Peptides against a protein of PDB entry 6PSE. Designs and how they scored, part 29

Target 1, 78 residues: chain A of PDB entry 6PSE
Amino acid sequence: PSEEEEYARLVMEAQPEWLRAEVKRLSHELAETTREKIQAAEYGLAVLEEKHQLKLQFEELEVDYEAIRSEMEQLKEA

## One batch from the design tools (peptide; made by RFdiffusion4, then SolubleMPNN)

Design b1_p12_5_s4 (from b1_p12_5, 5 letters changed)
Fold by OpenDDE base, seed 4:
Structure b1_p12_5_s4 (fold): chain B 78 residues (1-78), chain C 78 residues (1-78), chain A 12 residues (1-12)
Amino acid sequence: as target 1 above (78 residues)
Amino acid sequence: as target 1 above (78 residues)
Amino acid sequence: SIEEFFKAILEE
């Protein structure tokens, strides 16, 4: 049997005291996992923002670079 | 009483059938939340990689920009 | 770091 099937059987045969303890355990793990999920999402958004800011900086530098390149090309051709 | 206190009381007073159902529910939610947490982490790492690649491109452009700027400055001062 | 946090999640 799979671990899931064994666990399901355990739950089916368990006494109320074990079931209450398991509900408490699962509730705790769910709360922790939910917190971690939220934190992961928040960090993901932070990185997206950093990437966006970097992209803006990159685009600004591209504009400056093209301006200088164009000016230099004009100077060399004159 | 808080929702948590009410829930705790419900668990304490619940029959085995309810407890088994609650274990199943919580197990399902935990599995889903865990999957979502993992997906959030995978996505976060992907964005970090994209940011890193963009940073490398930015640094390369900075080098090119400084080279052209320096050359142009030399041309103007000559 | 954020990267370490994400990696830690994936190592679970």
Scores: peptide ipSAE 0.648, ipTM 0.875, DockQ to the pose 0.938
Fold by OpenDDE base, seed 3:
Structure b1_p12_5_s4 (fold): chain B 78 residues (1-78), chain C 78 residues (1-78), chain A 12 residues (1-12)
Amino acid sequence: as target 1 above (78 residues)
Amino acid sequence: as target 1 above (78 residues)
Amino acid sequence: SIEEFFKAILEE
């Protein structure tokens, strides 16, 4: 049988004391995993914002660069 | 009593049938939450990589910009 | 979008 099937059998045959302990264990793991999920989302949003700010800075620099490049080219052609 | 204390009391007084159902519920929620956490981490890494590539492009443009700016300034001073 | 995904998590 698969590990999942074996676990299911264990739960079906378990005594109340084991089941209470398992509820406590799973509740703890769920709480921790939920916290980690939230932290990952918060971090992801922060990185997205940083990327957006960097993109704006990049676009501004591109404009300035093209202006100077064009001016320099015109001076060479004259 | 707090919701946590009430839940703890419920678990302590619960029959095996309820406890088995609760183990199943918590196992399902844990599996789903774990999947979402992993997905959030994967997306976070993708955004970080995109930001890194953008930063490299920005730094390259800064070098090119400063080179042209400096050349232009020298021409004006001469 | 990825942003919407993260926001959805935080709204749960």
Scores: peptide ipSAE 0.653, ipTM 0.875, DockQ to the pose 0.902
Fold by OpenDDE base, seed 1:
Structure b1_p12_5_s4 (fold): chain B 78 residues (1-78), chain C 78 residues (1-78), chain A 12 residues (1-12)
Amino acid sequence: as target 1 above (78 residues)
Amino acid sequence: as target 1 above (78 residues)
Amino acid sequence: SIEEFFKAILEE
């Protein structure tokens, strides 16, 4: 049997005291995992914002570069 | 009493059938939350990599821009 | 770092 099947059987045959302890354990793990999930989401958003700001700077530099490139090309053709 | 205190009392007074159902519910929520946490981490790493690639492109453009700027400045001063 | 945090999650 899989670990999942064995666990399911354990839950079915467990006494109330064990079940209460398991509810407490699972509640704790859920709370911790939820906190980590939220933190991961927050960090992800921060990185997205940093990437966005970098993209804006890149696009601004592209505009400046094209301006100088165009001016240089005009000078060379004259 | 807080919701947490009320929940704790509910768990203490619950029948085995309710406790088994609660274990099942919490197990499901934990599994879902764990999956979401992992997805958030995977997405975060992907954005970090995209940001890194963008930074490399930006730095390359900066080098090209400075080269043209320097050439243009030399032409203007001659 | 944020990267290390994400990697730690994926190593669990």
Scores: peptide ipSAE 0.648, ipTM 0.875, DockQ to the pose 0.940
Fold by OpenDDE base, seed 5:
Structure b1_p12_5_s4 (fold): chain B 78 residues (1-78), chain C 78 residues (1-78), chain A 12 residues (1-12)
Amino acid sequence: as target 1 above (78 residues)
Amino acid sequence: as target 1 above (78 residues)
Amino acid sequence: SIEEFFKAILEE
């Protein structure tokens, strides 16, 4: 049997004391995992913001670069 | 009493059938939350990679920009 | 989008 099937059997045959302990364990894990999920989302949004700021800086530099390139080209053709 | 205290009392006084159902419920929520956490982490890494690629492009453009700027400055001073 | 996904998590 799979681990899942074995676990299901364990739950089915368990005494109330074990079941109460398992509820407590699962509740704890759920709380921790939920916190980690939230942290991951917060971090992801922070990185998205950093990427956005970098993109704006990049676009500004592109404008400046093209301005100088155009000026240089005009000087060469004159 | 807090909701947490009331829940704790419920668990303590619950029959085995309720406890088994609660274990099943919590296991399901944990599995879903875990999947979402993993997906959040994966997306976070993807954004980090995009930011990294953008940074490399930005640095390359900075080099090109400084090259043209320097050339232009030399022409103006000559 | 990824942003919407993250926001959805934080709105839970």
Scores: peptide ipSAE 0.654, ipTM 0.875, DockQ to the pose 0.937

Design b1_p12_6_s1 (from b1_p12_6, 5 letters changed)
Fold by OpenDDE base, seed 3:
Structure b1_p12_6_s1 (fold): chain B 78 residues (1-78), chain C 78 residues (1-78), chain A 12 residues (1-12)
Amino acid sequence: as target 1 above (78 residues)
Amino acid sequence: as target 1 above (78 residues)
Amino acid sequence: SEIEEFFRRLLE
């Protein structure tokens, strides 16, 4: 049997004391995993914002670069 | 009593059938939350990589911009 | 970075 099937059998045959302990264990793991998920989402949003700000700076520099490039081209052709 | 205390009492007084159902419920929620955590982490790493690539492009453009700016300044002063 | 390390830890 798979690990999942063995676990299912354990739960089915377990005494109430073991079941209560397992509920406690799972609740704890769920709480920790939930905190990690939330933190990951928060960090992800922060990185997205940083990327967005960098993109804005990049686009502004592109505009300035093209302006100077165009002016330089005109001066060289004259 | 708090929600946590009420839940703890419920677990303590529950019958084996309820406890088995609760183990199943918590296991399911843990699995889903774990998947969401993993997805958030993978997405975060992807955004970090995109930000890094954008930063490299930005720095390259800065170098090119300064080169043209300097050349333009020299031409105007001459 | 710390954020990158955090994400990597979550995937271990």
Scores: peptide ipSAE 0.669, ipTM 0.874, DockQ to the pose 0.978
Fold by OpenDDE base, seed 4:
Structure b1_p12_6_s1 (fold): chain B 78 residues (1-78), chain C 78 residues (1-78), chain A 12 residues (1-12)
Amino acid sequence: as target 1 above (78 residues)
Amino acid sequence: as target 1 above (78 residues)
Amino acid sequence: SEIEEFFRRLLE
């Protein structure tokens, strides 16, 4: 049997004391996992913002670069 | 009492059938939340990689820009 | 980075 099936059997055969402890354990793990999920989402948004700012800087530099490139090209063609 | 305290009381007074159902519910929620956490982390890493690639492109452009800028400056100083 | 390490930890 799979671990999941074995666990299901354990739950079905468990005494109330074990079940209460398991509810407590699962509640704790759920709370921790939920907190981690939220934090991951927040960090993800922060990285997205950083990437966005970097993109803006990159585009600004591209504009400046093309301006100088164009000027240089004009000088070389003269 | 807080909802948490009320829930704790409910768990303490619950019959085995309710407890088994609660274990099942919590296990399901934990599995879903864990999957969401993993997805969030994977997405975050993807964005980090995109930011990294963008940073490399930005730095490459900076090098090219400084090269042209320097050349242009030399021409102006001549 | 710290954030990267956090994400990696979540995937362990």
Scores: peptide ipSAE 0.670, ipTM 0.875, DockQ to the pose 0.970
Fold by OpenDDE base, seed 5:
Structure b1_p12_6_s1 (fold): chain B 78 residues (1-78), chain C 78 residues (1-78), chain A 12 residues (1-12)
Amino acid sequence: as target 1 above (78 residues)
Amino acid sequence: as target 1 above (78 residues)
Amino acid sequence: SEIEEFFRRLLE
């Protein structure tokens, strides 16, 4: 039998005291996992913003680079 | 009484059938929330990698830019 | 980084 099937059987055959304890355990784990999920989302957004700012800086540098490159090319052709 | 206190009382006074249903509900929510947490973490790592690659490209362009800038400066001074 | 390690921990 799979662990899932074994767990299902345990729940089905358990006494009320065990079931109450399991509700408490699961509620606690759910709360913790939810907090972690939210924090992960917040961090993800922060990293996205950092990447976006870096992209803006990169594009600005590309413009400056092409300006100098073009000027240099003009001087060489003259 | 707070919702938490009311819920605690409900769990304490509940019949086994309700408790089994609550275990099932909480298990399901925990599984879903866990998947969402994992997805958020995987996405976050992907964005971090993208940011890192962008940083490398940016630094490479800075080197190229300074090379051209320096060459241009030398030509102007000559 | 701290954020990277956090994400990695969530995947353990």
Scores: peptide ipSAE 0.670, ipTM 0.873, DockQ to the pose 0.973
Fold by OpenDDE base, seed 1:
Structure b1_p12_6_s1 (fold): chain B 78 residues (1-78), chain C 78 residues (1-78), chain A 12 residues (1-12)
Amino acid sequence: as target 1 above (78 residues)
Amino acid sequence: as target 1 above (78 residues)
Amino acid sequence: SEIEEFFRRLLE
C-alpha cells in the first residue's frame, strides 16, 4: 500500500485522542506553511519592484546613449 | 472567547467522525498551501534571475556609454 | 542574497 493509503487507514482506525493530536499537528504545520507562503509572496513583490526600478534606469540610459551616439555619428559624417 | 479558543473547544468535544473529517480537511489545505509556497519560491527565483540579467545588461551599457562620452569630450577639447 | 536564500530554503 502507498504511504497515502497507509495514512488513510491510520486515520480511520485511530482513537479520538490520536485524532485530536493529529488535528493539532496539522494545524500547526498549516500555520507555518501559510506564513512561509506569505513571506515568499512579499519578497517576490519586493524583487519585482527592484527589477522595475532597474528597468527604468536602463531605459533612461538607453535614451541618453542613443542621443550621444547619434550626435557622434553626425559629427563624423560632417 | 477567541476564535482560537472556540475552535480548541470544538476539537476537544468533537466526535471521532468529525475529527477524521477535520484531519482530511487540514491535510488537503496543507497540501494546497505547500504547493502554493513552492510555486511562489520558484517564481521568486525566476524574477531574481531576470533582475540579474538586466543588471548585467545595464552595466554593459554603462561601459559603452562612458566610452562614447569620453571620446566625445576629447574631440570637443581638441 | 537573503531573499534568494529564503526562496531556496522553501524549495528544500
Scores: peptide ipSAE 0.669, ipTM 0.873, DockQ to the pose 0.973

Design b1_p12_6_s2 (from b1_p12_6, 4 letters changed)
Fold by OpenDDE base, seed 5:
Structure b1_p12_6_s2 (fold): chain B 78 residues (1-78), chain C 78 residues (1-78), chain A 12 residues (1-12)
Amino acid sequence: as target 1 above (78 residues)
Amino acid sequence: as target 1 above (78 residues)
Amino acid sequence: SEIEEFFKSLLE
């Protein structure tokens, strides 16, 4: 049987003391995993914001670059 | 008592059938939360990579911009 | 973006 099937059997055959301990264990893991999930989401949003700011700076530089390029082209053609 | 204290009491006084059901519930929530956490991590890495690529492009444009700026400055000073 | 929406959903 798979580990999942074996675990299911274990739960069905377990004594109340084991079950209470398992509830406590799972509750703890769930709490920790939930905190980690939230932290990951917050971090991800922060990186997205940083990328957005970088994109804006990049676009500003593109505008400045094209302005200089155009000016130079005009000078060369005059 | 707090909800946590009440829950603890409930677990201590619960029958095996309730405990088994609670183990199943918690296991399910843990599995879902874990999947979400992993996916968040994967997306976070993807965004970081995109930001990195954008940074490289930005730096390349900075080099090109300074080259043109310098060229124009030389022409104006000559 | 889809990624942003996903992150926000995790905080709800």
Scores: peptide ipSAE 0.661, ipTM 0.874, DockQ to the pose 0.960
Fold by OpenDDE base, seed 1:
Structure b1_p12_6_s2 (fold): chain B 78 residues (1-78), chain C 78 residues (1-78), chain A 12 residues (1-12)
Amino acid sequence: as target 1 above (78 residues)
Amino acid sequence: as target 1 above (78 residues)
Amino acid sequence: SEIEEFFKSLLE
């Protein structure tokens, strides 16, 4: 029997007192996991924003670089 | 009474059949939330890696840009 | 992006 099947049996045979305790336990774990999930999502969004800003900076530098490169190339060909 | 207090009362007064159903519900939600948390963490790491690679590219471009800038400045001052 | 939308969905 899998752990899941064994757990299911425990739930089926459990007394009300155990069931109430289990509800409390699960509620706690759910709350904690939910907080962690939210935190992970917030962090992910922050990193995405940072990446976006970095990309903008990179693109600006590319423009500047190409401008200078072009000027230098013109000088060399003159 | 807060929703939490009201829920606590419901649990205390609930019949075994309701309690078993609640355990099942909470278990399901916990499993789902856990999966989402894990996936969020994985995506977060992926974005971090992408950001890091972008940063490396940016730094390389900066080096190239400064090299050309320096050369051009030397020409102007000559 | 899809990832961004996923993160946002987790906050809903």
Scores: peptide ipSAE 0.662, ipTM 0.874, DockQ to the pose 0.971
Fold by OpenDDE base, seed 3:
Structure b1_p12_6_s2 (fold): chain B 78 residues (1-78), chain C 78 residues (1-78), chain A 12 residues (1-12)
Amino acid sequence: as target 1 above (78 residues)
Amino acid sequence: as target 1 above (78 residues)
Amino acid sequence: SEIEEFFKSLLE
């Protein structure tokens, strides 16, 4: 039997004391995992925003660079 | 009493049938939340890598820009 | 983006 099937059997045959302990354990793990998930999402959004701002800065620099490059090219062709 | 205290009391007074159902519910939510946390971590890493590559490109352009800007400035000062 | 929407969904 799979671990999942074995666990299911354990739950079915468990006494109330074990079941209460398992509820407590699972509740704690769920709370921790939920907090970590939220933190990961918040961090991900922050990084996305930083990347977006960097992209805008990059595009502005590209415009400035092309302007100077074009001017320089015209001077050399004359 | 807080919601946490009320829930704790519910668990203490619950019958085995309710407890087994709660174990099943919590196990399912934990599995889902864990999957989402892992996926968030993977996406976060991907975005970080993209931002890093963009930063490198930006720095390369800055070097090129400063070189041309300096050359242009020298020409104008002569 | 899809990733952005995913992150937002985790906070809902």
Scores: peptide ipSAE 0.661, ipTM 0.874, DockQ to the pose 0.966
Fold by OpenDDE base, seed 2:
Structure b1_p12_6_s2 (fold): chain B 78 residues (1-78), chain C 78 residues (1-78), chain A 12 residues (1-12)
Amino acid sequence: as target 1 above (78 residues)
Amino acid sequence: as target 1 above (78 residues)
Amino acid sequence: SEIEEFFKSLLE
């Protein structure tokens, strides 16, 4: 039998004391995993914002670069 | 009493049938939350890579910009 | 973006 099937059988045949302990264990793991999920989401949003700001700075620099490049090109052609 | 305290009391006084159902519920939520956490981590890594590539492009443009700026400044001062 | 919306959904 698979681990999942064995676990299901265990739950079916378990005494109340074991079941209460399992509820406590699962509740703890769920709380921990939920906290980790939230932290991952918050971090992801922060990185997205940083990338966005960087993109804006990059585009601004591109404009400035093209302005100087164009001026330089005109001077060289004159 | 807090919701947490009320839940704890419920678990203590619950019948085996309820406890088995609760184990099943918590297992399902844990599996779902775990999947979401993993996906968040994967997306977060992808965004970090994109930001890193953008940063490299930005730094390369800064070098090119400073080169032209310096040349232009020299021409104006001469 | 899709990724941004996904992250936001995890905080709800």
Scores: peptide ipSAE 0.662, ipTM 0.874, DockQ to the pose 0.967

Design b1_p12_6_s3 (from b1_p12_6, 5 letters changed)
Fold by OpenDDE base, seed 1:
Structure b1_p12_6_s3 (fold): chain B 78 residues (1-78), chain C 78 residues (1-78), chain A 12 residues (1-12)
Amino acid sequence: as target 1 above (78 residues)
Amino acid sequence: as target 1 above (78 residues)
Amino acid sequence: DAIREFFERLLA
């Protein structure tokens, strides 16, 4: 018997008092898990934004670097 | 009466058949929310790693840029 | 990194 099958049997055979307690327990865990999920999503978005800003800075530096590199190359070829 | 208070009353007055159905519903939602939480965390870690790699590339480019900049500056001052 | 630690905790 799997844990899932055993749990299902417990629910089917349970008295109302146990069932009410289980509803309360599950509700609490669901609320907690939901909060964690939301927070994870928020942090994920923040990191994405930070990465995006970094990429913009990187691209700007690439442009500046290529400009100087090109100028230096021209000087060497003269 | 808040929705929470109303729900609590419903649970207290519910028949066993309703309670068992509610346990099933909550279990399903908890499982789904848990999967989503895990996926969010995995994605977050992936983005953090991508950001880190990008930062390393940026720092390498900064070093190269400063080297060329310095060389160019020396040429102009000669 | 606090964010990294948070994500890792969620996966533990």
Scores: peptide ipSAE 0.661, ipTM 0.876, DockQ to the pose 0.976
Fold by OpenDDE base, seed 5:
Structure b1_p12_6_s3 (fold): chain B 78 residues (1-78), chain C 78 residues (1-78), chain A 12 residues (1-12)
Amino acid sequence: as target 1 above (78 residues)
Amino acid sequence: as target 1 above (78 residues)
Amino acid sequence: DAIREFFERLLA
């Protein structure tokens, strides 16, 4: 049997004391995993903001670059 | 009592049938939350990579910009 | 990078 099947059997055959302990364990893991998920989302948003700011800076530089390039081109063609 | 204290009492006084159902419920929630956490982490890493690539492009453009700026400056000073 | 390491830890 798979680990999942074995675990299911364990739960069915377990005494109340074991079951209460398992509820406590699972509750703890769920709480921790939930906190980690939330923190991951927050960090993800922070990185997105940084990327956005970088994109804006990049676009500004592109504008400046094209301006100089155009000016140089005009000088060469005159 | 707080909800946490009430829940703790519920667990202590619960029959095995309720406890088994609670283990199943918590296991399901943990599995779903774990999946969401993993997805959040994967997405975060993807955004980090995008930001990194953008940074490289930005730095390349800075080099090109400075080259043209310098060339233009030299022409004006000559 | 601390954030990268955090994400990687979550995937371990």
Scores: peptide ipSAE 0.662, ipTM 0.876, DockQ to the pose 0.972
Fold by OpenDDE base, seed 3:
Structure b1_p12_6_s3 (fold): chain B 78 residues (1-78), chain C 78 residues (1-78), chain A 12 residues (1-12)
Amino acid sequence: as target 1 above (78 residues)
Amino acid sequence: as target 1 above (78 residues)
Amino acid sequence: DAIREFFERLLA
């Protein structure tokens, strides 16, 4: 039997004391996992924003660079 | 009483049938939340890598830009 | 760095 099937059987045959303990365990794990998920989402958004700002700066620099490069090229051709 | 205290009392006084259902509910929520957490982490790592590559490109461009800028400045001062 | 480590921990 799969682990899932075995667990299902365990739950079905368990006494109230075990079930209460399992509810407590699962509740705790869910709370922790939820907190981690939320924090991961917040960090992800922060990194996205940083990347976006960096991209804007990069694009601005590209424009400035091409302007100077073009001017320099013209001077060499004259 | 707080919601947490009320829930704790509910669990303590619950019958096996309710407890089994609650275990099932919590197990399902935990599985879903865990999947979402993993997805968030994977996405976050991907964005971090993209930002890092962009930063490297930006730094390379800055070096090239300063080289040309300096050359142009020298020509103007001559 | 800290964020990277956090994400990696979540995947461990």
Scores: peptide ipSAE 0.661, ipTM 0.876, DockQ to the pose 0.984
Fold by OpenDDE base, seed 2:
Structure b1_p12_6_s3 (fold): chain B 78 residues (1-78), chain C 78 residues (1-78), chain A 12 residues (1-12)
Amino acid sequence: as target 1 above (78 residues)
Amino acid sequence: as target 1 above (78 residues)
Amino acid sequence: DAIREFFERLLA
């Protein structure tokens, strides 16, 4: 039998005391996993924002670079 | 009483049938939340990598820009 | 990087 099937059988045959303990265990794991999920989302958003700001700076520098490059090229050709 | 305290009391007084249903519910939510957590982490790593590559490109452009700027300034002062 | 390590831990 699969682990999932064995677990299902365990739950079916378990006494109330075991079931209460399992509810407590699962509740704890759910709370912990939820906190981790939320924190991951927060960090992800922070990195996205940093990347966005960096992209804006990069695009601004590209404009400035092309301006100087163009001016330099004109001077060389004149 | 807090929601947490009320829930704890409910679990203490619940019948086996309710407890089994609660185990099933919590197991489902845990599985779903775990998948979401993993997905958030994967996306976070992807964005971090993109930001890193962008930073490298930005730094390379800064070097090229300063080279042209310096050359241009020298030409103007000569 | 602490954030990278955090994400990697979540995937372990």
Scores: peptide ipSAE 0.661, ipTM 0.876, DockQ to the pose 0.982

